# Designs tried in a protein design run: peptides against a protein of PDB entry 4KTY. Part 109

Target 1, 266 residues: chain A of PDB entry 4KTY
Amino acid sequence: YVLNDIGVIFYGEVNDIKTRSWSYGQFEDGILDTCLYVMDRAQMDLSGRGNPIKVSRVGSAMVNAKDDEGVLVGSWDNIYAYGVPPSAWTGSVDILLEYRSSENPVRYGQCWVFAGVFNTFLRCLGIPARIVTNYFSAHDNDANLQMDIFLEEDGNVNSKLTKDSVWNYHCWNEAWMTRPDLPVGFGGWQAVDSTPQENSDGMYRCGPASVQAIKHGHVCFQFDAPFVFAEVNSDLIYITAKKDGTHVVENVDATHIGKLIVTKQI

## One batch from the design tools (peptide; made by RFdiffusion4, then SolubleMPNN)

Design b2_p18_5_s2 (from b2_p18_5, 8 letters changed)
Fold by OpenDDE base, seed 3:
Structure b2_p18_5_s2 (fold): chain B 266 residues (1-266), chain A 18 residues (1-18)
Amino acid sequence: as target 1 above (266 residues)
Amino acid sequence: SVLDQFLALSEEKMSQWF
């Protein structure tokens, strides 16, 4: 949906769901110009700008500052001295207008800020979009579709070997489009994510990944379906790393990741 | 718990990720 310029973003904990208002402002003065500017900065060919697959993929890259001096700089260290704390933003308009004016990445964002700005970008360009919140969202950084939790022989987590991580919640976007590049039935909502979590073919971007394909366990389709699948369906694998270098699987938890996925109904 | 340790570690890693 593209007409609503005010939204609600779900966040917090699975047992204490919270909501925050977000002004998308896709019809505000200068916002369309800024979205076009973003695509210009990405050096996107005019022919591609009519393709929601290409636009959403470029948007997922450009809404984050990594690689290409895109819109938002992420920060999660609670040190925001050189910008605006992520929690202080109430909408996309100020962020996008600052980006357009300064021509420099805006500080700072976290997942809901990325998702909010990306939602504006998509809707502004006529792509139906919504924000999705996933509670206990996995970040698989080795592309094995599982969360590997390495344990010392004493049973404590080995922080050195454990590379995967889980967000208490994570927000990304779903964009509505046809997918002629995929088998019939895998159009519709596509997961796209501008939070710079992982490198995808040389850039911090994610999607579009067919929600229908992922729901049916198909992770072989472009783009980044394995990563998105892992976000919502990874098993926690508890592995004891023995002193002799051997690994033993102690436990598997298939119930923790993706406990709740929430989006505002249209 | 081990899960709590992992979640705490996750928070720490994510604070350094970006």
Scores: peptide ipSAE 0.500, ipTM 0.898, DockQ to the pose 0.819
Fold by OpenDDE base, seed 2:
Structure b2_p18_5_s2 (fold): chain B 266 residues (1-266), chain A 18 residues (1-18)
Amino acid sequence: as target 1 above (266 residues)
Amino acid sequence: SVLDQFLALSEEKMSQWF
């Protein structure tokens, strides 16, 4: 997981899984220096740079440009006039070197680009890491661990009330580390995500969230376990908003979110 | 379907959110 400098990222639809190659390039000239520069830009204390918990959390914040002028600017509007379309990137090296050279966020990324660059960052710093793709990945906007789909009385979706969203697919990372800050047994793979989905204690960052904790329903464990749990295991809750202001649950679907989680075993 | 509507809405919201 640390030594492989070329990977495969899964994307597309659950019924039409696609793959793309990605060059991590963690051993290329200037890449380690750039990763150190990223931590410098984050003003990360030297004492924390040897702690994979802190490093991965800082990385999740700094790989996206939000809050801190980090590495990548996300764009999902299909208009990429002032940069490189996300699909044009083939690896992390050009992105990281551009960031180091320009000292400005690089345009543009989407989830697999964020995950690719973050994977390089983690591996450069000696943290075993892999990219994970979740199909039908939920984005819980209010941390209630549900996908609340509000319906008009006519049965159509109420776009104003419905704040939660679902990606057809989403990519994030898992980083391997011990978690002495958690109970025994919750080390190992930790979910971390640099795609700027939600604010976590003042910054767009996510993780490290113990995969084992999430699997066992321990969403109270730091960091951002509720959000990651919702990404993979939230139910779709269809709610009719009545004219009198009451909400009626019409249906619950526990089968759609987290339909498939894929990662390359190396 | 309602699900299709939700997915379409999701695509729209994601494009606006980021």
Scores: peptide ipSAE 0.473, ipTM 0.891, DockQ to the pose 0.806
Fold by OpenDDE base, seed 4:
Structure b2_p18_5_s2 (fold): chain B 266 residues (1-266), chain A 18 residues (1-18)
Amino acid sequence: as target 1 above (266 residues)
Amino acid sequence: SVLDQFLALSEEKMSQWF
């Protein structure tokens, strides 16, 4: 998880799983220096740089450009005029070196690019890390641990009534660390996500969230466990918006979100 | 399906691989 500089990222759809190789290049020249530079840009205290909890949280913030002029600018609108299309990247090295050289955010990334770069960052700093792909990954925007799907009375979807959304797939990272800040048993793999999705205490960041805690339904522990839980286990709530403004729950689907979570073994 | 409609409307919230 630390030594491998080539990885496989899963993407596509649950019924059409696809794979892409990704070069992490954590041992390439300039990459460690860039990772240190990232932490410098984050104004991270030296004392915290040895703490994987702090490092992974800072990394989750800094790999995306939001808030802090971090590494990558996300784009999902198929407009890549001022950079590289997300699909054109083949690894982390060029991205990180460009960031270090230009000292400006690199355009553009999507989830697998964020995850790839973040994986490099973590591994470069000696934190065991892997990329995970969640198919039908929920994006809970209102922190209610469910995906609200609003319907008109005619049965058509009204997308204006919620900001919740579902990714066909989403990639994030799991980082291995002890969690002395959590109860015993919640160390090990921690979900961390650098794709800018939701604000977490003032910044677009996510994690570390204990995978074990989430698996057991414990969402009360830092950091961002509710959000990560929702990504993998949200119920789809189909709500009919009546003309009188009332809402009626028509159906609940507890099986759709998090259909498949895959990761490379090593 | 309703889900398909939802996903279609949320296309900007879907990863794209070209």
Scores: peptide ipSAE 0.043, ipTM 0.661, DockQ to the pose 0.418
Fold by OpenDDE base, seed 1:
Structure b2_p18_5_s2 (fold): chain B 266 residues (1-266), chain A 18 residues (1-18)
Amino acid sequence: as target 1 above (266 residues)
Amino acid sequence: SVLDQFLALSEEKMSQWF
């Protein structure tokens, strides 16, 4: 989880799982220097750079360009006219070296690119890390731990009443660390995500969220546990929006979100 | 199905690996 410089990323559909190799390159020339530069750009205090909780949280913010001119600009429009298409990247090295050289965000990334670069960052700094792929990954935009599907009275979907959405797949990272700031038993793997999905205390970042805490339904602990919980365990709530403005829950489906979570066991 | 409609609308926000 620290020493391997080549990995496998899972993607595709839950019924047609695909894999591709990704070169993390954490030992390549200039990569460690770039990771230190990233922390410098974040203005991270030297005293915090040895704390994996702080480092992973800063990394989740800085691997994306939002807020702080971090490493990667996300794009999902399938045009990518002003940079490199996300699918063209084969590893983290070229991205990180371009960022260090240009001192400007690199275009473009999607979830697996963010996760790949973030994995390099964590491993460079001695934090055991792996990429996790979640199929049918929920994006709960209103922080209610549900995926709201609004229906008109005729039964058709009204997409204007919610910003909730579902990724066919989403990649993020898990980082291994102790959590002395949490109750005993909630150390180990922590979910962290550098794909800019939601604002967390003023910045587009996510985690570290205790995987063990989330597994046991504890979403009250820092950081961003409700969001990560929703990604993997949201119920689909089918709501009929009546003309009078009332909402009626018609159905609940607990089986689709987080249908499969895959990570490489090394 | 309703779910298919919702997913189709969510396709604007699908991860794109080509």
Scores: peptide ipSAE 0.108, ipTM 0.746, DockQ to the pose 0.421; fails the geometry check

Design b2_p18_5_s3 (from b2_p18_5, 6 letters changed)
Fold by OpenDDE base, seed 5:
Structure b2_p18_5_s3 (fold): chain B 266 residues (1-266), chain A 18 residues (1-18)
Amino acid sequence: as target 1 above (266 residues)
Amino acid sequence: SVLDQYLKLSQEKLSKWF
C-alpha cells in the first residue's frame, strides 16, 4: 500500500466491470518535492505535516483545483480543448510534475484521475493508501443521507426539484492511520476523496472518514462521515410533489446505492 | 421505469470513462 508504484483502477458498470492500469510513481524524481510543494501551496504548518489526519484532509483539498489553485481541474462536459482529456492520463507523475513546473492547475481530471494522483500523494508521504471504486455511488447534495427523487403527479421525474444524483461509478481513496481524535476502534482505513463534490467546512474536500464508523452508522464522527455514508448506503426516496405543494413518499429503494464496492488487495 | 428516468437525468453526473 506504500511501496507499489503501479496499480489497477476499477471502473465501468456493475454488470460490466472494467480495469485500467495506473502508474503512481511515488518514487520517481521530483514527486516527493512536488508533494511537499503541494503542502507549501496549502500553507500547511510544518508541525502538521507529520499528522496523517491533517495531511490527508489537506491532500483531499489540494488535489483538486477548487478554492486553492490545487493540482487538477475537473471536467465532465466531454470538451477538453484546453488540456488533456481525463482518459488520456496513464499515471500521476506527468500530472504532478506539470503542476510543479507550471505552478498552475492541470487540466483535466475525473474521479479516477483525482484518485490516482491522490493515491500518489498519500503513498509518497508514507501513508498507506488504496483506491476504492463504488458502483452506483450517490451524491447527496443536501446532507440528509437520502437520494431524493422528485416526481410529478404524472409519475415523471421532476428534474428541477431533483438535485441529488448517482454516479455510475465513483473512485476515491482509503488511507490507513490511527485516529486518536475518535473513540478507540475507529482507526485503520479512512475514506478520503479529492474529487470536488461538496463543500466541507469552506472547502471542496472530503475526509478522513473512518470506514469502521461508516460501517456502523456513526455519521457524527469527523470528517464528512454523513457524505461518505450517503455515497455507499443512501436510500432512494421517490417523492411525488403535489400541485398543492405537499410531498408524498411513494417508494423507497434501499438496495440500489453502493451495489458494489471494489478495491485492489495490494 | 421511474428509476430509468432518474438515471437518464443523472447522465450528466456520470463519469465519462467507459
Scores: peptide ipSAE 0.026, ipTM 0.695, DockQ to the pose 0.418
Fold by OpenDDE base, seed 1:
Structure b2_p18_5_s3 (fold): chain B 266 residues (1-266), chain A 18 residues (1-18)
Amino acid sequence: as target 1 above (266 residues)
Amino acid sequence: SVLDQYLKLSQEKLSKWF
């Protein structure tokens, strides 16, 4: 989880799983220097740079360009006129070296690009890390741990009221560390995500969230456990929005979100 | 189905086809 410099990222659909190769290149010239530069740009205190909790949280913020002129600009419009299409990247090295030389955010990334670059960052700094792909990954935007699907009285989806969304797939990272700030048993793999999805205490970042805590339904622990929990375990709540303004829950589907979570074993 | 409508909506919003 530290020494491998080439990996495989899972994507596609749950019934049509695809893989793409990704070169992490954590040992290539200039990459370690760039990772240190990223932490410098974050104005990270030297005392915190040895703490994987702080490092992974800073990394989740800095791999995306939002808030802090970090590494990657996200785009999902399929135009990408002012940069490189996300699908054109084959590894982290070119992205990181461009960031270091230009000192400006690199265009463009989507989840697997963010996850790839973030994986390089973590591994380069000696933090065991892997990429996780979640199929039917929920994006809860109102922090209620459910996907609210609003329906018209005729049963069709109201696209204006329905704000929560589901990725066909989403990639994030898991980083291995102890969590002395959490109760015993909640160390190990921690979910961290650099794709800018939601604000976390003033920045677009996510994690580290204890995978063990999430598996046991504990979402009260730092950081961002509710959001990560929702990504993998949200119920779909079908709500009829009546003309009189009242809302009626019509159905609940607890089986759709997080249909498959994939990560490499080695 | 309603689910198909929602999934399509989600995909359109997020443009996650790559």
Scores: peptide ipSAE 0.150, ipTM 0.729, DockQ to the pose 0.515
Fold by OpenDDE base, seed 2:
Structure b2_p18_5_s3 (fold): chain B 266 residues (1-266), chain A 18 residues (1-18)
Amino acid sequence: as target 1 above (266 residues)
Amino acid sequence: SVLDQYLKLSQEKLSKWF
């Protein structure tokens, strides 16, 4: 996971899985320097740079440009006139080197780009890491561990009331580390996500969240376990907003979210 | 059901739905 500098990222639909190659390039010239620069921009103390928990959390914040002028600017509006379309990137090296050179956020990324760059960052710093793709990935906006989907009487989504959302797919990372801050058994793979989705204690960041904790429903364990849990386990709750202002639960679906989670082995 | 039909539509190739 550390030595492999070329990977495959899964995307598309659950019934039509697609793959794209991604060059991590963690050993390329200037990449380690750039990773150190990223931590410098984060004003990360030297004492914390040897701690994969702190490094991965800082990385999740800094790979996105929000809050801290980090590496990548996300864009999902299909308008990429002032940069490179997310689909045009083939690896992390050009992105990281551009960031180091310009000292400004690079445009543009989406989840697989964020995950690709983050994977390079982690591997470059000696943290085993992999990219994970979740199909039907929930985005819980209010941290209630469910997707509240409000519908008009005509069956269309009420976007004003509906704050939660679902991605057809979403990519994030898992980083391997011990978790001395957690009970025994919750080390190993930790979910970390640099795609800016939700604010986590003042910054757009996510993780590290123990994969084992998530699997066992321990959402109280730091960091951001409720959000990651919701991404893979949320129930869909369909609520009809009546004309009189009342809300009626029409259906509950526990089968759609987290339909398939895929990652490439070594 | 109407909801099932909606789900099918939402599962069409969209980056994000709901």
Scores: peptide ipSAE 0.048, ipTM 0.682, DockQ to the pose 0.184
Fold by OpenDDE base, seed 4:
Structure b2_p18_5_s3 (fold): chain B 266 residues (1-266), chain A 18 residues (1-18)
Amino acid sequence: as target 1 above (266 residues)
Amino acid sequence: SVLDQYLKLSQEKLSKWF
């Protein structure tokens, strides 16, 4: 989880699982320097750079360009005229080296690109890390641990009543570390996500969230456990919006979100 | 299904429906 510089990222759909190769290149020339530069740009104290909790959280923020002119600009509009389409990237090296040389965010990324670059960042700094793909990954926008789906009275979907959404797949990272800041047993794999999804205490970042805690339904622990929990375990709540303004829950589906979570075993 | 309708009505992205 540290030494491997080539990986496989799962994507596609749950019924059509696809794989793509990704070159992490954490040992390539200039990559470590770039990772240090990233932490410099984040104005991270030297004392914190040996703490995987702080490093992973900073990395989560800095791998995306939001807030802090970090590494990657996300784009999902299929218009990539001012950069490289997310699907064209094959590894982290070119992205990181471009960032280091230009000192400007690199365009463009989506989840697997963010995860790939973040994986390089973590591994480069000696943090065991892997990429995780979650199919039917929820994006809970209002922090209610639900995926709200609104319907008109005629049964048609009204997508304007919520900002909740579902990724057909979403990639993030798990980083291995002890969590002395958490109760015993919640160390190990920690979910961290550099894809800019939600604001976390002032910045677009996510994690580290204890995978063990989340698996056991503990969402009270730092960082961003509720959001990560929602990604993998949100109930789909089908709500009919009545003309009189009332909302009626028509159905609840607890089986769809997080239908499949996969990672490469190394 | 309702879910299918929801996904279809969403702008299809490379990895996201909303």
Scores: peptide ipSAE 0.052, ipTM 0.707, DockQ to the pose 0.382

Design b2_p18_5_s4 (from b2_p18_5, 10 letters changed)
Fold by OpenDDE base, seed 2:
Structure b2_p18_5_s4 (fold): chain B 266 residues (1-266), chain A 18 residues (1-18)
Amino acid sequence: as target 1 above (266 residues)
Amino acid sequence: SVLDQYLELSKKKMSSWF
């Protein structure tokens, strides 16, 4: 998880799983310097740089460009005229070196690019890390741990009211660390996500969230456990918005979200 | 289906190489 400099990222559909190679390049020239530079740009205190909890949380924020002029600008509109299309990247090295050289965010990324660069960052700093792919990954917009699908009275989806969304797949990272800030047993793999999805206490960042805590429903444990829990475990709630303003739950689907979570072993 | 409608409106990732 630290030594491998080439990986495989899973994507596609749950019934048509695809893979792409990714070169992490954590040992390449200039990459460690760039990772240190990223922490410098974050104005991270030296005392925190030895703490994987703080490092992973800062990395989660800094791998995306939001808030802090971090590494990657995300784009999902299929218009990439001012940079490199997300699919054109094959590894982290070019992205990180461009960031270090230009001192400006690099365009463009999507989840696997964010996850790839973040994986390099973590591994470069000695934090065991891996990329995970979640198929039918929920994006809970209001932290209620469910996907609220609002329907018109005719049964069609009301796209204006429906704020929660589902990715066909989403990639994020798991980082291995102890969690002395949590009860015993909630160390180990921690979910961290640098794809800018939701604001977490003032920044677009996510994690570290204890995988064990999420697995056992302890969403109160820092950081961002509710969001990560929702990504993998949300129920789909079909709600008819009546003309009188009342909401009626028509159906609940507890089987759709988080159909498959896959990661490459060492 | 309603689910299909929702999924179509939901976020989709680029799933192929350029």
Scores: peptide ipSAE 0.325, ipTM 0.808, DockQ to the pose 0.348
Fold by OpenDDE base, seed 4:
Structure b2_p18_5_s4 (fold): chain B 266 residues (1-266), chain A 18 residues (1-18)
Amino acid sequence: as target 1 above (266 residues)
Amino acid sequence: SVLDQYLELSKKKMSSWF
């Protein structure tokens, strides 16, 4: 999880799982320097740079450009005029070296690009890390651990009534660390996500969230456990919006979100 | 289906571009 410089990222659809190679290149020239530069840009104290909890959280924030002029600018609108389309990247090295050279955010990324770069960052700094792909990944925008699907009285979906959404797939990272800040048993793999999705205490970042805690429904522990939990275990709530303004729950699907979570074992 | 409609309106990654 640290030594491998080439990985596999799962993507596509749950019924059509695809894989792509990703070159992490954590040992290539300039990459460690860039990772240190990232932490410098984050104004991270030297004392914290040896703490994987702090490092992973800072990395989560800094791999995306939001808030702090971090590494990657996300784009999901198929407009890539001022950079590289997310699909064109094949590894982390070019991205990180461009960031270090230009000292400006690199355009553009989506989840697998964020996850790839973040994986390099973590591994480069000696933190065991892997990329995780979640199919039917929920994006809970209102922190209710549900995916609200609003329906018109005619049965058609009204997407304007909620900001909740579901990704066909989403990639994030798991980083291995002890969690002395959490109860015993919640160390090990921690979910961290550098794709800018939701604000976490003032910045677009996510994690580290204890995978063990989430698996057991414990969302009260730092960091961002509710959000990560929602990504993998939100219920789909079908709500009919009546003309009189009332909302009626028509159906609940507790099996759709997080239908498949895949990660490489090496 | 309603689910299909929802998914179509939801965000999609560039999975088809790989």
Scores: peptide ipSAE 0.234, ipTM 0.797, DockQ to the pose 0.353
Fold by OpenDDE base, seed 1:
Structure b2_p18_5_s4 (fold): chain B 266 residues (1-266), chain A 18 residues (1-18)
Amino acid sequence: as target 1 above (266 residues)
Amino acid sequence: SVLDQYLELSKKKMSSWF
């Protein structure tokens, strides 16, 4: 989780799981220097750089370009005219070295690219880290821990009212650390995500969220546990929006989200 | 199905073929 510089990222569909190789390159020339540069750009105090909680949270913010001119610009429009298509990247090294050289965000990334670069960042700094792929990954945008699917009175989906969405798959990271800021038992793997999905206390970042806490339904602990919980365990709520403005719950599906979570064990 | 409609409207990643 620290020493391996080549990895496998899972993607595709739950019934057609695919893998791609990713070169983390945490030992390549200039990569550690770039990781330090990232923390410099974040204006991270030296005292915090030894704290994996702070480092992973800063990393989740800085691997994406939002807010702070971080490493990667996300794009999902399938055009990518002003950079490199996300699918063209094969590892973290070229991205990080370009960022260090240009001192400008690199175009473009999607979740596996963000996760790959973030994995390099964590491993460079001595934090055990792995990439996690969640199939049918929820994106809760109104912080209610459920996917609200609004229906017309005829039973069809109302695309205008339906804001919550589901990724066919999503990749993020888990980082290993103690959590002295949490109750005993909630250390170990912490979910962190650098793909810019939602605002967390003023910045596009996510985590560290205790995997153990989330598994046991504890979403009250820092950081961003409700969002991560929703990614893996939110219910689909089918709601008929009546013409009079009232909402009626028609159905609940508790089995769709987080159907499969995959990570490399070794 | 309604679920299928929702999934079509939901976010899809780039093609699984790289």
Scores: peptide ipSAE 0.368, ipTM 0.810, DockQ to the pose 0.343
Fold by OpenDDE base, seed 5:
Structure b2_p18_5_s4 (fold): chain B 266 residues (1-266), chain A 18 residues (1-18)
Amino acid sequence: as target 1 above (266 residues)
Amino acid sequence: SVLDQYLELSKKKMSSWF
């Protein structure tokens, strides 16, 4: 999980799984220096750079450009006139070296690009890491651990009230570390995500969230466990919004979100 | 179905081409 410099990223649809090779290149010339530069730009204390909890959290913030002029600018509108289309990247090296050279965010990325660059960052710094793909990945925007689908009284979806959304697929990272800040047993794989989705205590970042904690429903454990839990385990809640302002739950679907979670085995 | 309608209106799409 540290030594492999090339990987496979899963994408596509749950009934049409696709794969793409990605060159991490964590041992290529200039990459370690760039990772150190990223932490410098984050103004990370030297004492914290040996702590994988702090490093992975800072990395989740800095791999995206939001808030801190980090590495990658995301774009999902199929308009990439001022940079490189996300699909054109083949690995992390060119992105990181461009960032180091230009000292400006690199355009553009989507989830697998963020995950690829973040994987390089983690592995380069000696943190075992892998990419995870979740099909039908929930994006909970109000931290209630459910996907609220609001319906008109006629049964049609109210698109104005319905804010929660689902990705066809989403890629993030898992990083291996001890968690002395958590109870015994919640170390190991930690979910971290550099794709800018939600604000976490003041900036767009996510994790580290204990995979074991999430598996056992311990969403109170730092960091961002509720959001990650929702990505893989949210129920779809169909709610009729009545004209009098009352809400009525019509149906609950506990099977749709997180239908398939895939990661490369080594 | 309502689910299909929701997915059509609210589904986010990551790029599927490389």
Scores: peptide ipSAE 0.328, ipTM 0.830, DockQ to the pose 0.386

